# Peptides against a protein of PDB entry 7BDX, part 103

Target 1, 212 residues: chain A of PDB entry 7BDX
Amino acid sequence: EMGAAACTLLWGVSSSEEVVKAILGGDKALKFFSITGQTMESFVKSLDGDVQELDSDESQFVFALAGIVTNVAAIACGREFLVNSSRVLLDTILQLLGDLKPGQCTKLKVLMLMSLYNVSINLKGLKYISESPGFIPLLWWLLSDPDAEVCLHVLRLVQSVVLEPEVFSKSASEFRSSLPLQRILAMSKSRNPRLQTAAQELLEDLRTLEHN

## One batch from the design tools (peptide; aimed at target 1 G12 T70 A74)

Design b2_p29_7_s2 (made by RFdiffusion4, then SolubleMPNN; from b2_p29_7, 10 letters changed)
Fold by OpenDDE base, seed 4:
Structure b2_p29_7_s2 (fold): chain B 212 residues (1-212), chain C 212 residues (1-212), chain A 29 residues (1-29)
Amino acid sequence: as target 1 above (212 residues)
Amino acid sequence: as target 1 above (212 residues)
Amino acid sequence: ELDELFEETLKNLAVPELEELSKKAAKPE
C-alpha cells in the first residue's frame, strides 16, 4: 500500500523537468534506478505462477516505476542519465518486454515502450537500444500484440530507428527482412486512427529508404 | 528496499514548493497521508517487541515519510491541507511522540516535531495541536528527552503556542503549571547554543506574559 | 544519504508567509 502510494506520487511529480533534475541531482538516482529494474523484473517473473490481480499494490507500484522511467526519459538530462548510468534498467525493460505475453500487462508494456521511445530521442540511447541483442525479434514479438496501444508504441520506436540514418543503415537489411511488414500493413488499415497513421508513416519511411 | 528508495526520492524533491503543490494537487494526497499515518503508527508499535535495526528499510521508509510531512508542512498550502484534510495524521504524530520513549528514534522525533512546528505556523494548525488531548503532558514527556535536538524542537513548538495570544490565553494557567520550568531553565544553561537560545527566549516570553 | 536529507529538511522550517502574517495582523483584536 504505502510504497505504491509513494511511487504513485513520485510518478505524478516526475512529469516536471525540475523534479526530474532533482531526482537525478542526488546520489540516490543510481540506486533507485537499479532497484527499479530489479523490482520490475521480480514482478514480471511472478506473473507466470500466480494470477496476481492487476489491481494489486505491486502492480500499481511497478506501473508507477515505469511511469517514472518514462517521465525521466522525456527530459534531455534524464535520457543522458539512463543511457550513461542506468543501462541495466534499459536491458531490463527490453527483457521484460520479451518476457511478457501478448495481451499481458498491456498498460505496463505501453509505459515501458514509451520509456524506450523517449530514450531513443538520444542518438546514444537509440544506438544502445537498437544494437541490443534480440531487439529486432523483440519488435516482431511486440508487433504481434493484440493491443492497439502496444502496437502503436512499437511502431513509434521502429520509426525512431528508421528515421536515424546512422542507426538504420547498419541494420537496414535485417530490419527489412525481420519486420512483420504484413502485420504493419494490416495496422495501416486499422480502425484505430493513431495506429493507422503510425503504420502508414512507417511504411512510407521504409519505402523511401528502399529507393536510396 | 524499493519503497524506501521511492519515499526517499519523494522526500528529497518535496523540499520544493512546486513539488508540494503537485503532491497536493492530485486526488491521491488524501490517501497518501492517511496511509502515511498508519505506516508510521505500525512502525512505532513494532519497536517495543523487536529491536528493529534503525537502518532497516522500514526505518528509512518511516523517516522519509516524516521528512515528506515536514516539507509539506513547510508550505502554506501544505499546512492548510494537513490542518483541513489530514488531521488523523496530526493526531498520529502526537500519539507517536507520546509512545516513543526518551532517547528512542531521536531523528524521527525531530522530524515529527518539525512537522508539528511547521503546522503550528497556521493558526488553525496551532489551535488544533495545542487543543489536542494530552498536548501539555506530551510537551512535558518530550522535554524529558535526553537529546538536545528533540528538546530544541519541543521548545520551538512551545514558543509557537506562547507567541499566539489567542491560543496561549486559553491554556496559560495549565501551561505555566504543567511545563517543566526547571527543565527549561536547565536547558537555558545548556552547552548547546541552539538549545540555550531557544530555552532563554521561551523563558523570556513566559515571563513577559506573566506580567500582562 | 538520509543524513543529508535530514539536514536539508532541518533547514526547511516553515516561515509564515506574508499573507498569513497579514491575516494575523488584519484580525482586529
Scores: peptide ipSAE 0.214, ipTM 0.787, DockQ to the pose 0.184
OpenDDE base, seeds 1, 2, 3, 5: peptide ipSAE 0.179, 0.190, 0.192, 0.174; ipTM 0.785, 0.785, 0.786, 0.786

Design b2_p29_8 (made by RFdiffusion4)
Pose (drawn by RFdiffusion4):
Structure b2_p29_8 (pose): chain A 212 residues (1-212), chain B 210 residues (1-210), chain P 29 residues (1-29)
Amino acid sequence: as target 1 above (212 residues)
Amino acid sequence: EMGAAACTLLWGVSSSEEVVKAILGGDKALKFFSITGQTMESFVKSLDGDVQELDSDESQFVFALAGIVTNVAAIACGREFLVNSSRVLLDTILQLLGDLKPGQCTKLKVLMLMSLYNVSINLKGLKYISESPGFIPLLWWLLSDPDAEVCLHVLRLVQSVVLEPEVFSKSASEFRSSLPLQRILAMSKSRNPRLQTAAQELLEDLRTLE
Amino acid sequence: SASYETEEQKDRAEAVREENETIREELEA
C-alpha cells in the first residue's frame, strides 16, 4: 500500500519538467527504470485474462509506473535518457503491448502507447522502436482493438514513424502489404473528431507517400 | 466591492491547472468550498420577491464563486477533490438549481450546470449527481426554463449522464425512458443553433442506446 | 492524486473551462 502511494505521488509530480530533470539527475533512476519493466512484466503475466477489477494498490501501482514512464518521456532529456539507459524498458513496453489481449488492460495500453509516441519524438527513440522485431505486425494488430482511445494512440504512433520517410523507408513493402487500409478508412468516418481527424491525416500522408 | 474584486481575480487565474492544484490545499485552513456554498445559498435566499439585478457587486461575487467551482472541477484532481471533500457544496449547487425559479439568476444557473457537468466527468461525481434526491424532476424543471443557454447546459449534463455504463442493466435503461423526450424533440427543431445541436446530439445518443 | 483520463474527457473539461472564461470576460466587459 505504501509502495503504490509513493509511486502515485511520483506520477503526480512527474508532470513537471523540473521534477523529471531532478529524477534523471539523481543516481538511482537507472535502478528505478530497470525494476519498473520487471514489475510491469510481472503484473501482465499474473493476469489470466479476466479484466483487472481496479486491483487495490496493484493496478494503481503499475498504472503509476506506466504513468511515470510516459511523463518522463514527455520531456526532451527524459526520452533521451530512456533511449540511452533504459532500452530494456522500451523492449518490455513493446513486448507487453503484443502480450495484452484486445480489451484487456485498456488503460495500461494507452499509457504505454503514449510513452512510445513520446520516445519516438527523439530521433534515436524513433529508430529503436521502428526497428524492433514484430513492430509493423504489432501496429496493425493493436488497431484491431475495439477501444477508440487505443486506436487513436496507435494512429498517432503510426503517423509519427510515417512523418520521417527515411525511417519509414527501412520498413518498406510490409507498410503497403499489411496496412489495415479499411480500418483506417472506417476511423476517418467516426463521430469522434479526434479519432476521425487522426485517421484522416494518416490517410492523407499514406496516399501522398505512395505517389510523391 | 473588495470581496467581489478578489473573487473575480481568482476566477481569472483559476483557468490554470497549477493554480487549481494550489487552491485544493487552502480549503483545509480556510474552508473555501464550504463557505462558498454558504455564500451562494445566502445570495439566492436574499432574492426573496425579486429576480437578478446584474452589474452589482454582489451579483459578480457569486458569479466568481460558481466560476471558480467550475474551473476547479475542470481539472481532473479538482473534480476528484470536490466529490471526496466538498460533497456539501455539490448538494448546495443541486439544491440551488431547484430553488431558483425559471428566468431567475440565469447566468448563475448556467455556471452551476457547467460545474456539475465537469464533476460528472469523474466516475464518483457522476454517481453522486445522478443519485442525488429529486435529480430527474430537477432535469425536467430546468428544461422548462425559457433561456436557451440554461436548456443547452441541462442537455449537456443529461448527455453526460446517458453516456457510460451506469450498470446498464435497467439502471440506465429507466433513466433514459424517464426523460422529457417531447421537450428534447422540440429543442431539436429549435431556432437557436447551439441548443438545436445539443438536443439533436442527445436524441442520437438516446436512440443509439435503445 | 494522479489517475488516467481519456482524450475525450480532457476535451470536454477544456471546452467547459474555455466557455467559463468567455462568460467571465463578458461579465468584465

Design b2_p29_8_s1 (made by RFdiffusion4, then SolubleMPNN; from b2_p29_8, 13 letters changed)
Fold by OpenDDE base, seed 5:
Structure b2_p29_8_s1 (fold): chain B 212 residues (1-212), chain C 212 residues (1-212), chain A 29 residues (1-29)
Amino acid sequence: as target 1 above (212 residues)
Amino acid sequence: as target 1 above (212 residues)
Amino acid sequence: MWSYETEEEKEKAEEVRKETEELHRELLA
């Protein structure tokens, strides 16, 4: 219980850039983020089948951890830290997103996707994530999620890849050959305005890439 | 392990006033400090006899918690919060200081004493602490500690009481009748310069009070 | 640690940060 409370407070205060810098400036950052990945992994592995996130201290703990990572990645120096010094954590997040079934742990997936999006703001981060083994299949796996928010954040991440020529060129053939176009088209007709817009924009970007 | 790491980071960042304000501005502060007291109490109660602080995650956790309280109390709004909304925590700290044997959990005692000193900067806080049942006997109990740092922080707290006429007047008779003068005199001859100075200053303050 | 960030990058990051904090409030309410 105390751990969850502490992490929750740390999550809240990590919304400030100064706090992120303070976290990273300490000698405990590496250990913290190392254990973070392990803790998140343990939680996901402990879930049974199609179980949703529990209203428990453990769930709160994991949410807070994911939130902290997201807030760290929202800062330039935080992105640099994660990509340079905490790649294992990024790998863990990618792995966990692949391990979770569609509809499973929706809120956690959203948090993790948001963290990856923030990392992808940096070209170095985007390169690292996109060059991760099975990244493209992972995107489509996640896009099969019934949750609109999950899909929205997947589309945002896809857009980050598509809009970066250096990154997109490396995987363009795989991307095009496996593109779930029908699914994206369906999302462009979604009643969720954010999802609809994201899907439409992505479709436009994809059209532009085909004509060039 | 993760909890200890999170608390450690929270402790580090709580050194800033802005972070303290952020912690207190949240809706989780009350719960956090409630659990903090309980956690610290559980730790102390679990100790066997004359056992010193273990190099463990649990020890680190408790240190971090005590450090957070200290940093919160270092800020005016933090002191106000503790005295108005977390009196149980203050009572717990006082109780724990009484429960620990001389030489036991030295570092934790120092942290807790530092937090109480910070609370005592506020007159309302000083009144609350000094009016706690058995406060004066507690001071002398703590002053019997073999550790110079513990004694130093006790002397600082004693000085806070002595220098505040409104507070001192309420307990002056008890204070004078139980004053471990020989112990304080011995400390004034300590090789530890900080302890020596603190003891000398207190002796001077006490002399001034006798002449007035 | 210092890293240069463009205004566009900062805006994107800020948006996500705000969304994360909103989710934080929702999850812990």
Scores: peptide ipSAE 0.137, ipTM 0.794, DockQ to the pose 0.250
OpenDDE base, seeds 1, 2, 3, 4: peptide ipSAE 0.132, 0.094, 0.095, 0.096; ipTM 0.794, 0.791, 0.790, 0.790

Design b2_p29_8_s2 (made by RFdiffusion4, then SolubleMPNN; from b2_p29_8, 17 letters changed)
Fold by OpenDDE base, seed 4:
Structure b2_p29_8_s2 (fold): chain B 212 residues (1-212), chain C 212 residues (1-212), chain A 29 residues (1-29)
Amino acid sequence: as target 1 above (212 residues)
Amino acid sequence: as target 1 above (212 residues)
Amino acid sequence: MASYVTEDELEKAEEIRKETDELHRELLA
């Protein structure tokens, strides 16, 4: 209980550049983020089959951890840190997103996707993520999720790739062939305005890139 | 492990007024500090007899908690919060200081004493602490500690009482009769410069108050 | 643009998600 509470507070205060800098400025940052990945992995592995996430201290704890990672990645120095010094954590997040079934641990997925999106703002981070083994299949897997929020954040991540010529040019054919374009089109018709907009923008960007 | 790490980071970043305000501004602050007291109490009660504190995750966790309380109390709004909304925590800290034997859990004692000192900057907090049952015996108990740092922070706390006429006037006779003046005098001769200074200043203040 | 996330923001997003979830499933089925 206390751990979850403390971590949740840390998450809350981490929505500040100054706090993120303080987190990173200490000699404990590396270890903390290493343990973060391990903790998240342990949690996901503890989930049996089709079990939904329970509102437990453990779940809250993992949510907070994912939130902290997201907030760290929200600023330039945080992204730089993660990409340079905590790649294992990024790998873990990617793996966990792949290990979770559609509809499983939706909140965690959202937070992890948000963290990846933030990392993708760094070109080096974007390259690292997009070059990860199984990245494109992972996108397909995640876009198959019935949760609109998950799909939204996947689309945002995809868009970050598409909008960077240096990255997209290397895998444009694979992206076009592997993205579920019909599903994205369906999302562009969603009544969820955020999802609708994200899907529409992505489709427009993809169309523009086909003509070039 | 993760809990201790997270809490330790929270402790580190709490050395900022803005972070303290962020901690307190949330709807989770009350619960957090309630659990804090319970956690600290549970830890101290788990110590068997003359056992020294071990360098464990649990110990580190409790240290971090005590540190957070200290940092919260370091600013005006934090003191106000503790005195108004977390008195049970203050009571717990006082009790724990009484439950620990001389030489036992020195680091924790120091942190707890620092927190109490910070709270004592608030007149309401000072009144609350000094009017606590067994407060003066507690000071005697703590001043009997062989650890110079513990003694230092006890002296600082005593000085906060002595320097406030509204508080000291109510218990001046009891303070004078119950304080181990000879021990404080011995501390004024210590080679520890911080302890020496604190003891000397307190003795001077006490002498001044006797003539009034 | 990168963004921070708060628990409150996540909760709000979840509420919106729940409101649109059924329709979303139908569109993606």
Scores: peptide ipSAE 0.249, ipTM 0.852, DockQ to the pose 0.052
OpenDDE base, seeds 1, 2, 3, 5: peptide ipSAE 0.248, 0.248, 0.249, 0.246; ipTM 0.852, 0.853, 0.853, 0.852; seeds 1, 2, 3 fail the geometry check

Design b2_p29_8_s3 (made by RFdiffusion4, then SolubleMPNN; from b2_p29_8, 15 letters changed)
Fold by OpenDDE base, seed 3:
Structure b2_p29_8_s3 (fold): chain B 212 residues (1-212), chain C 212 residues (1-212), chain A 29 residues (1-29)
Amino acid sequence: as target 1 above (212 residues)
Amino acid sequence: as target 1 above (212 residues)
Amino acid sequence: MASYETEDERAKAEEIRKETDKIHEELLK
């Protein structure tokens, strides 16, 4: 209970750039983010058994951790820290996104995808995550999620890859061969306006790449 | 481990006034500080058994909690919050300071005394803690501590009481009758310059009150 | 050294930060 409350408060204040700098400027940042990955992994592995209530202290704790990572990744120095000093955490997030089933832990998936998207804002971060083994299959696995918010953040991450020629060129063959075009087309007709727009923009970007 | 790491980071960033405002501006502040008191109490009660290593995750967790309270109390809005909305936490800190033996949990005592001192900067806070049952005996119990830092912060808190006529007048009889004068005189000759100065200043303040 | 961030990078990150804050509020109700 106390851990969840502390992490929740830390999540809230980490929306400030100055707080993120303060977190990272301390000698405790490395240890914190190392344990963060382990804690998130332990939580996801525990889900294979009892349906943990989404509102449990443990769930709130892990959500707060994912939120903190997202807020850190929202800042340039935070992205640099994650990509240079906490790569294992990024690998863990990618692994956990692969371990979760479609429709499972939707809110956690959203937060993890948001963190990866923020990391992808930096070319170095985008290169790192996109060169992760199984990254493209992972995107399509996540795009099979029934949740519109999960799919939205997947599409945003896919767009980050597509919009960077240096990154896209490395995965272009795999990307084109495995592209779930029908799924993306279905999303472009979604009633969710954000999902609809993201899918339409991605389809336009993909068409532009086929003509070049 | 993760809880201790999270609280440690929250402690570090809580040195900022803006972070304290952000903590208190949230709807989770009440719950956080309620659980903080309970967590600290549970820790102190657990010490009657196994000598918990001072460097344990649990110790670090509780130190971070006490540090957060201290940093919150350092800010005007934080003092107002503690005195108006978290009085139980203040009562808990006073109780825990009484439950600990001289020489026991020195670092925790220092942090708790620092928090009480910060609360005492506000007249409302000073009134509240000084009117707590057994407050004067508690000060003398704490002043019997062999640790110079504990004694220093006790003397600072005693000085806060002595310098406020409205507060001192209520306890003046008990204060004068129970004053450990020989102990304070011994501290005024301490090799610790901070302790020496605090004891000398308090003795001067007390002499001024006897002549008026 | 302060990491260089483009205006576009900052704008994208700020959008996600706002969305994170919204999720925070929704989860804690």
Scores: peptide ipSAE 0.204, ipTM 0.803, DockQ to the pose 0.249
OpenDDE base, seeds 1, 2, 4, 5: peptide ipSAE 0.198, 0.199, 0.201, 0.199; ipTM 0.802, 0.802, 0.803, 0.802

Design b2_p29_8_s4 (made by RFdiffusion4, then SolubleMPNN; from b2_p29_8, 16 letters changed)
Fold by OpenDDE base, seed 3:
Structure b2_p29_8_s4 (fold): chain B 212 residues (1-212), chain C 212 residues (1-212), chain A 29 residues (1-29)
Amino acid sequence: as target 1 above (212 residues)
Amino acid sequence: as target 1 above (212 residues)
Amino acid sequence: MWSYETEDERERAREIREETQRLHEELLK
C-alpha cells in the first residue's frame, strides 16, 4: 500500500518537466526504471487469462509506474533517456503488450501504449520501437482489442510509423501485406470520435502512401 | 525494492516547493501521509534493541519517507497541512523518537527531528509539538544520544521552544527542573562546530531567560 | 539534461502527458 501511494504521488508530480529532469538528473534513475520494468512484468505474469484489472494496490502501483514512464517520455530529455539508457524497459513494455489478451488490463495497455507513443515522437525512439522483433504483428494484435482507447492509441502509434518515411520504408512490405484494413475501416465509423478521427486520418495517410 | 526506489525519487523531487504543492493539492495526500506514519511505526517496531540502521531497502524506504515529510514541512503550506491534517503523523514521529534508543537508527532520528524542527517553525506547529505529552522528557532522552547530529537537531528544537515566550512559559517549570545543563555544557565544548554553536546559543538564551 | 525537440514534438507529448494525468485521476478515484 505504501509503495502504491508513493508511486501515485510520483506519477502526479512527474507531469512537470522539472520533476522529470530531477528524476533523471539523479543517480537513481537507472535503477528505478530497471525495477519498474521488472515490477510490471511480474504483475502481468501473475495474471490469469480471464482476470481483468483489479482495483487493488498492486494494480494501482503498476498503473502509476506506467504513468511515470509515460510522463518521462513526454519530455525530450526523458525520451532521450529511455531510448539510450532504458531500452530494456521499452522491450518489456512491448513484450507485456504482446502477453496481454484483447480486453485484458485495458487501462494498463493504454498507459503502456501512451508511453510508447511518446517515445515514438523521438526519431531514435521510433526507429528502435519499429525495429523491435514482432512489432508489426503486435500492432495488429493490439488493434484486435475491443476497447476503443486501446485501439486509439494503437492507431496513433501506427500513424507515427506511417508518417516517417525512413521508418515506414523498412516495414512497408510487411505493413502492407498484413494490414487489417477492414478493422481500421470499421474504426473509422466508430461512435468514439477520437477513434473515428484517428482511423480516418490513418486511412488517408495510407492512401497517400499507396499512390507514392 | 520498487517502493524504496519510488520513495527515494519522491524524496529527491520533494525538495521543490512546487512539488510539495502538487503533493498536497491532490486528493491522495492524506492517505499517503497516514500510511507513511504507519510504515515508519512498523519499521521501528520491527527493530531489535541492538540493531542499528541496516542498509536495506526497508531502511531506505523509511528514510525516504522521513525525508519527504521533512521537505513537506520545509514549505509553508506543507507545515500548515501537517499541523492541520496530519497530526497523527506528528504524534507518530514523536512516539518513534521515544521508542528508539540512544545510538539506534541515527539517520532516521535526524530526519524525524528535522521534520519536527521544520514543523516547529510554524507557531501552531510548535505549540502542538511542545504540548504533546512527554515532550520535554523526550527532548532530554534524545539529548542523551551519542550522535552529534541527533543532539544538534534536538538542541535546535529546544531552541525553537525557548525562543517562543508563549510556548516556553507553559513548559518553563518543567523545563527548568529537568534541564540536563551539564550535558548541554559539555556539548558547548564539542569538537563538532555546529553542535558547539547550537549549545552555546541555547545556553545564552537560557541565561537570558533566567534573568527575566 | 537538455534535449532538443521541435514544437510538434512538444505538442504531441503535451497532449499525451495531459491525457495520462486525466487517466490517473480516473483510475485512482
Scores: peptide ipSAE 0.090, ipTM 0.795, DockQ to the pose 0.251
OpenDDE base, seeds 1, 2, 4, 5: peptide ipSAE 0.078, 0.083, 0.080, 0.086; ipTM 0.789, 0.793, 0.793, 0.792

## One batch from the design tools (peptide; aimed at target 1 S14)

Design b2_p30_1 (made by RFdiffusion4)
Pose (drawn by RFdiffusion4):
Structure b2_p30_1 (pose): chain A 212 residues (1-212), chain B 210 residues (1-210), chain P 30 residues (1-30)
Amino acid sequence: as target 1 above (212 residues)
Amino acid sequence: EMGAAACTLLWGVSSSEEVVKAILGGDKALKFFSITGQTMESFVKSLDGDVQELDSDESQFVFALAGIVTNVAAIACGREFLVNSSRVLLDTILQLLGDLKPGQCTKLKVLMLMSLYNVSINLKGLKYISESPGFIPLLWWLLSDPDAEVCLHVLRLVQSVVLEPEVFSKSASEFRSSLPLQRILAMSKSRNPRLQTAAQELLEDLRTLE
Amino acid sequence: AEFTELEEEVGTLATEILESIEEELPEKIA
């Protein structure tokens, strides 16, 4: 209970750049981010499907962990630190996104997808994520999730890699072969404007790159 | 005069999340949200045989109080704090909406309806408002107001209550059927564009979940 | 068991981080 309370407080204060710099400056953050991935992996493996039932100081604990990772990666030196020091945590995030079934732990998936987008803002972070093993198959599969907030964060991540045609050129062929053009087109007609324009903007960039 | 000037200044700075977080601790020593409800209750009671005066120092004081409550509830931890700590203030807001006759204190009713919408974004806040006494009769009463802006914010609150699970097993199935569908339909053909679109949106949501 | 042990380790480190933040930036913890 005490452990989760401290992680929740740290999630609250981690929204500040001043606090994020102080976390990386303290010589204990490396241990914290290594054992964070282990705790997130342990939490996901412990779920035999079901849902989560807002597990008392268990789900709030991992949500605080993913929330902290997201708030750290939201700061320039935070996403810089993560791609240099905590590359194993990035591997765990990418692995846990594929391991989580559609509709299972939706809040955890959005927090993780938000952190991957934030890390992709760093040039090395974009290279590391896009060059990870089944990255493209993972993207199209996360789009098969019924939740609209998960689809929105997948499209935002796809748009981020698509916005760097150099990195996008390494993962060629499968971007044209396996892309769920129909699902992205359906998302460009959603009544939700943020999801609709995200898919509309991604379609504009996808069609423009195939011709230019 | 001095009290209203300080409250207006606080309403201006309360649009910041940093300021809202700072306000939530101050409620301990000086019961800011406890005495806010008393001041708002005192103001409406003082309008015995009369309606609003406007441009007054007293009118802008309560407007600033309701504006601050709204700006606090606009921040996630603000609406979380209100539903945990300031449930009496939420009771007062819901009570004063019913106590105010149609056409009386229109600006105050809009600001109060905006704060209830914001608190309804929080899961417990939605339960607290929808399970409050006389809540459905209050929605009907507020929709009978001639002012379009008040009707718009009632429809926005109703839309917020209609969306999300609320158990969905006839707990929300009866809430939808008990609404003034005729008035919502009349407002869907309204000459006020903002009101017409809110009633149209709400009608789509009522039909979508039928 | 393993999750509880990990929670205890993370909690300890999070507390130590918060204490360091409190020494440097007490207004943020207040």

Design b2_p30_1_s1 (made by RFdiffusion4, then SolubleMPNN; from b2_p30_1, 13 letters changed)
Fold by OpenDDE base, seed 3:
Order: structure tokens, then C-alpha cells, then sequence
Structure b2_p30_1_s1 (fold): chain B 212 residues (1-212), chain C 212 residues (1-212), chain A 30 residues (1-30)
């Protein structure tokens, strides 16, 4: 109970750059993020295959943890810290995104995807994520999600890769061959304006790269 | 212990508009501000008549709470929330300012006065505060405070009323008759430049209104 | 359960981090 409240509060205040700096300046940061990853993993492993999302205190707790990671990654020093010192957490997030089925733990997926996107703002972070084993298959898996918000954040992450020549040039063939272009095209016709825009922009970016 | 730390943390981060929005976006905001008012009231009631200010964990906790209210009121959405949904807290602050004697709990008075001033930036907030029972006598009471910072923030609040015709016209007679003009005049001769300027400006504003 | 143990551990760390931040915040408000 008290632990959940503390994490929720830490989530709320971590939207501040000063708070993120304070978190990272402490000697407990490494341990905190290590246990965060373990906790998230334990939670996901505890889910029944048929359970979409738990409406429990445990879920709220894990959401807070994921939110903290997201907020830390939103700040330059936080991205640097995660990419340099907490790669295991990033690996865990990637693994969890792969372990969750479409429609399962949607809110958690969104937060985890937001963290990865934020990390991808750092070139080193983008390289690390995109070069992770099974990254492209993971994108395909996640783009099959029925949730528009999940798909939106996947598209944003894909766009981060496509817009960076240092990364995209290395995997251009695999990206072009393994991305569900028909699914992305369908998203460009979505009634959700945010999803529609993201899909259209990505398709335009991909077309531009075909002619270069 | 945890409560004090949490409140101090919230105070520090509530200077951010994003944090204020996060606080208000939660379903616990109403309860939080309700308990805040109750806690502040309980603290003030616990003070001995001869105690100026407690240098205790309790005082720090209450300062943090008052600081949170001040920072929330500094943001437009925060002002709207307080005036619409947390009027009891505003009433509590007004009451506490009346219950404290000159020289008593100076730091708390300043924070509470700052919150009221911030709320007064909203016309609805200004109307609510100025139309509160005993508001003018309260101003007189507070202007008798020996602390320059207290007096400064009282003068700023008075100026907020004077500068708004929709409010001042309703209470002009009472304001003119009940404000300690001689005390304000004395403040205009203060060695404190901030207090001096505030008093001079208010006197000029009052004189201008006498000729209109 | 493992999850409960981890929850308690990370919660305690979060509390400690909050306490540390609270000590530094007077400098940020100023």
C-alpha cells in the first residue's frame, strides 16, 4: 500500500526535469531501475493468457513504474542514464512488449512504448533499440494490436528509425520487407485523427526513401 | 514522516504547470485539498497563543501544504479548480489568517496570502475572496502585522481589489472607511523598497479613485 | 509472492528516493 503510493507519487513528480535529475543523482537509481524491470516482468508473467488487463492495485503499481521510466526517458540526462546504465531495463521492456498478446495490458504497452520512443530521441538509444534481436518482428507483432493508442506509439517509434539515416540504412531491407505495409495503410484511413496522421506521415517518409 | 517528505516534494515540483495539471487531473485532488485545509486548521489551532512559530516537522509539513496551494493557484487551471471546487479551503485560509495574531506564524501567513493573491488573478476568485464575511476587517488585522513581508502581500491583495472596478465599486465605501490609511501611509515611508513601492502604488490608486 | 516482495522492495526504494528529493527541493523552489 505505502509502496504503491510512493511509486505513484514518484511517477507524478518525475514529470519535472529537476526531479529526474535528483533521482539519477542518488546512489539508489541503478537499484531502483533494476528492481523496476524485475517487478514489471514478474507482473506480466503473473498474467493469465486470457486476461487482458488486471484492474488491481498491482496494475496501478506497475503503471506507476512504467510511468516513471517514461518520464525519466523524456529528459536528456534520463535517456543518457537508461541507455548507458540500465540497458537491462530496456531489454526487459522489449521482451515484455513481445510477451504481451494483442489487446493485453494496453495501458502498460502504451507507457512502455512511450519510454522506448523517448529513449529513441537519443541516437545511441535508437541504435540500441533498433539493433535489439527481434526488433522488427516485435514491431510487426505490436502493429497487429487492436488498440489505436498502441498502434500510434508503435508508428512513432518506427518513424524515429526511418528518420535517422544512420540507423535506417543498416536495416532498410528488413524494414521494407517485414513491416506490415497493408496494416499501416489501413491505419492511414483510420477515423482516429492522431493514428491517421501518424500512419500517413510514415507512409510518406517510406515513399520518399524509396526514391532516394 | 512519509507525509512530510511527500508534501515537501509536491511543493517543490508544483512550481511546474505540468505537475499542477497532473495533481488536478487525479480523482484525489478534491480529497487532497480538503485534507490540506483540515491539516492547516488543526496545526493553527494547536498553537499556543504565545508561540510565534513552531520549528518542527509539523510546521514544515504545513508550510509545504500551503506552498502547494500557492503554486497551484499560480496556474490558471489551478485557480479555476480552487475557486470552483475547493472554496472550503479558501474559507479556511481566510479564517486562519484571522485567527493568527500579529507576528505569529509569519511564514505560513505569507504563503497563505500569496495563495489568495494568486486566486485573486481570477475575477471569480477575487469576487469570492472580497465578498467573504469579514474580509475588510481581516485586511485591517493583517496590516497591523509587524512583518514587512506579510504587509507587502496584504497590500498586493488590496491592490487586486482596488484595480478591479467590478469588485471595488461594491465595497468602495467600506474599503475607504475601514482600511488603515495612516498605516499604509507609514508603509510608504518604509526602508523596505518592496513594501514602500507597494504602499505608494496603492495610495496613488486610491487617490485616483477619489477623483473619479 | 515474488511480485509482492518486489513491490515492497521497489516501493521502499521509491520512498527513499522521495525523501532524498525532498531534502534537495528547497533549492529548486527558490
Amino acid sequence: as target 1 above (212 residues)
Amino acid sequence: as target 1 above (212 residues)
Amino acid sequence: SELEKLKQEVGELAKEILEEIAKKLPEVIA
Scores: peptide ipSAE 0.219, ipTM 0.498, DockQ to the pose 0.402
OpenDDE base, seeds 1, 2, 4, 5: peptide ipSAE 0.206, 0.028, 0.187, 0.193; ipTM 0.495, 0.372, 0.460, 0.473; seeds 2, 4, 5 fail the geometry check

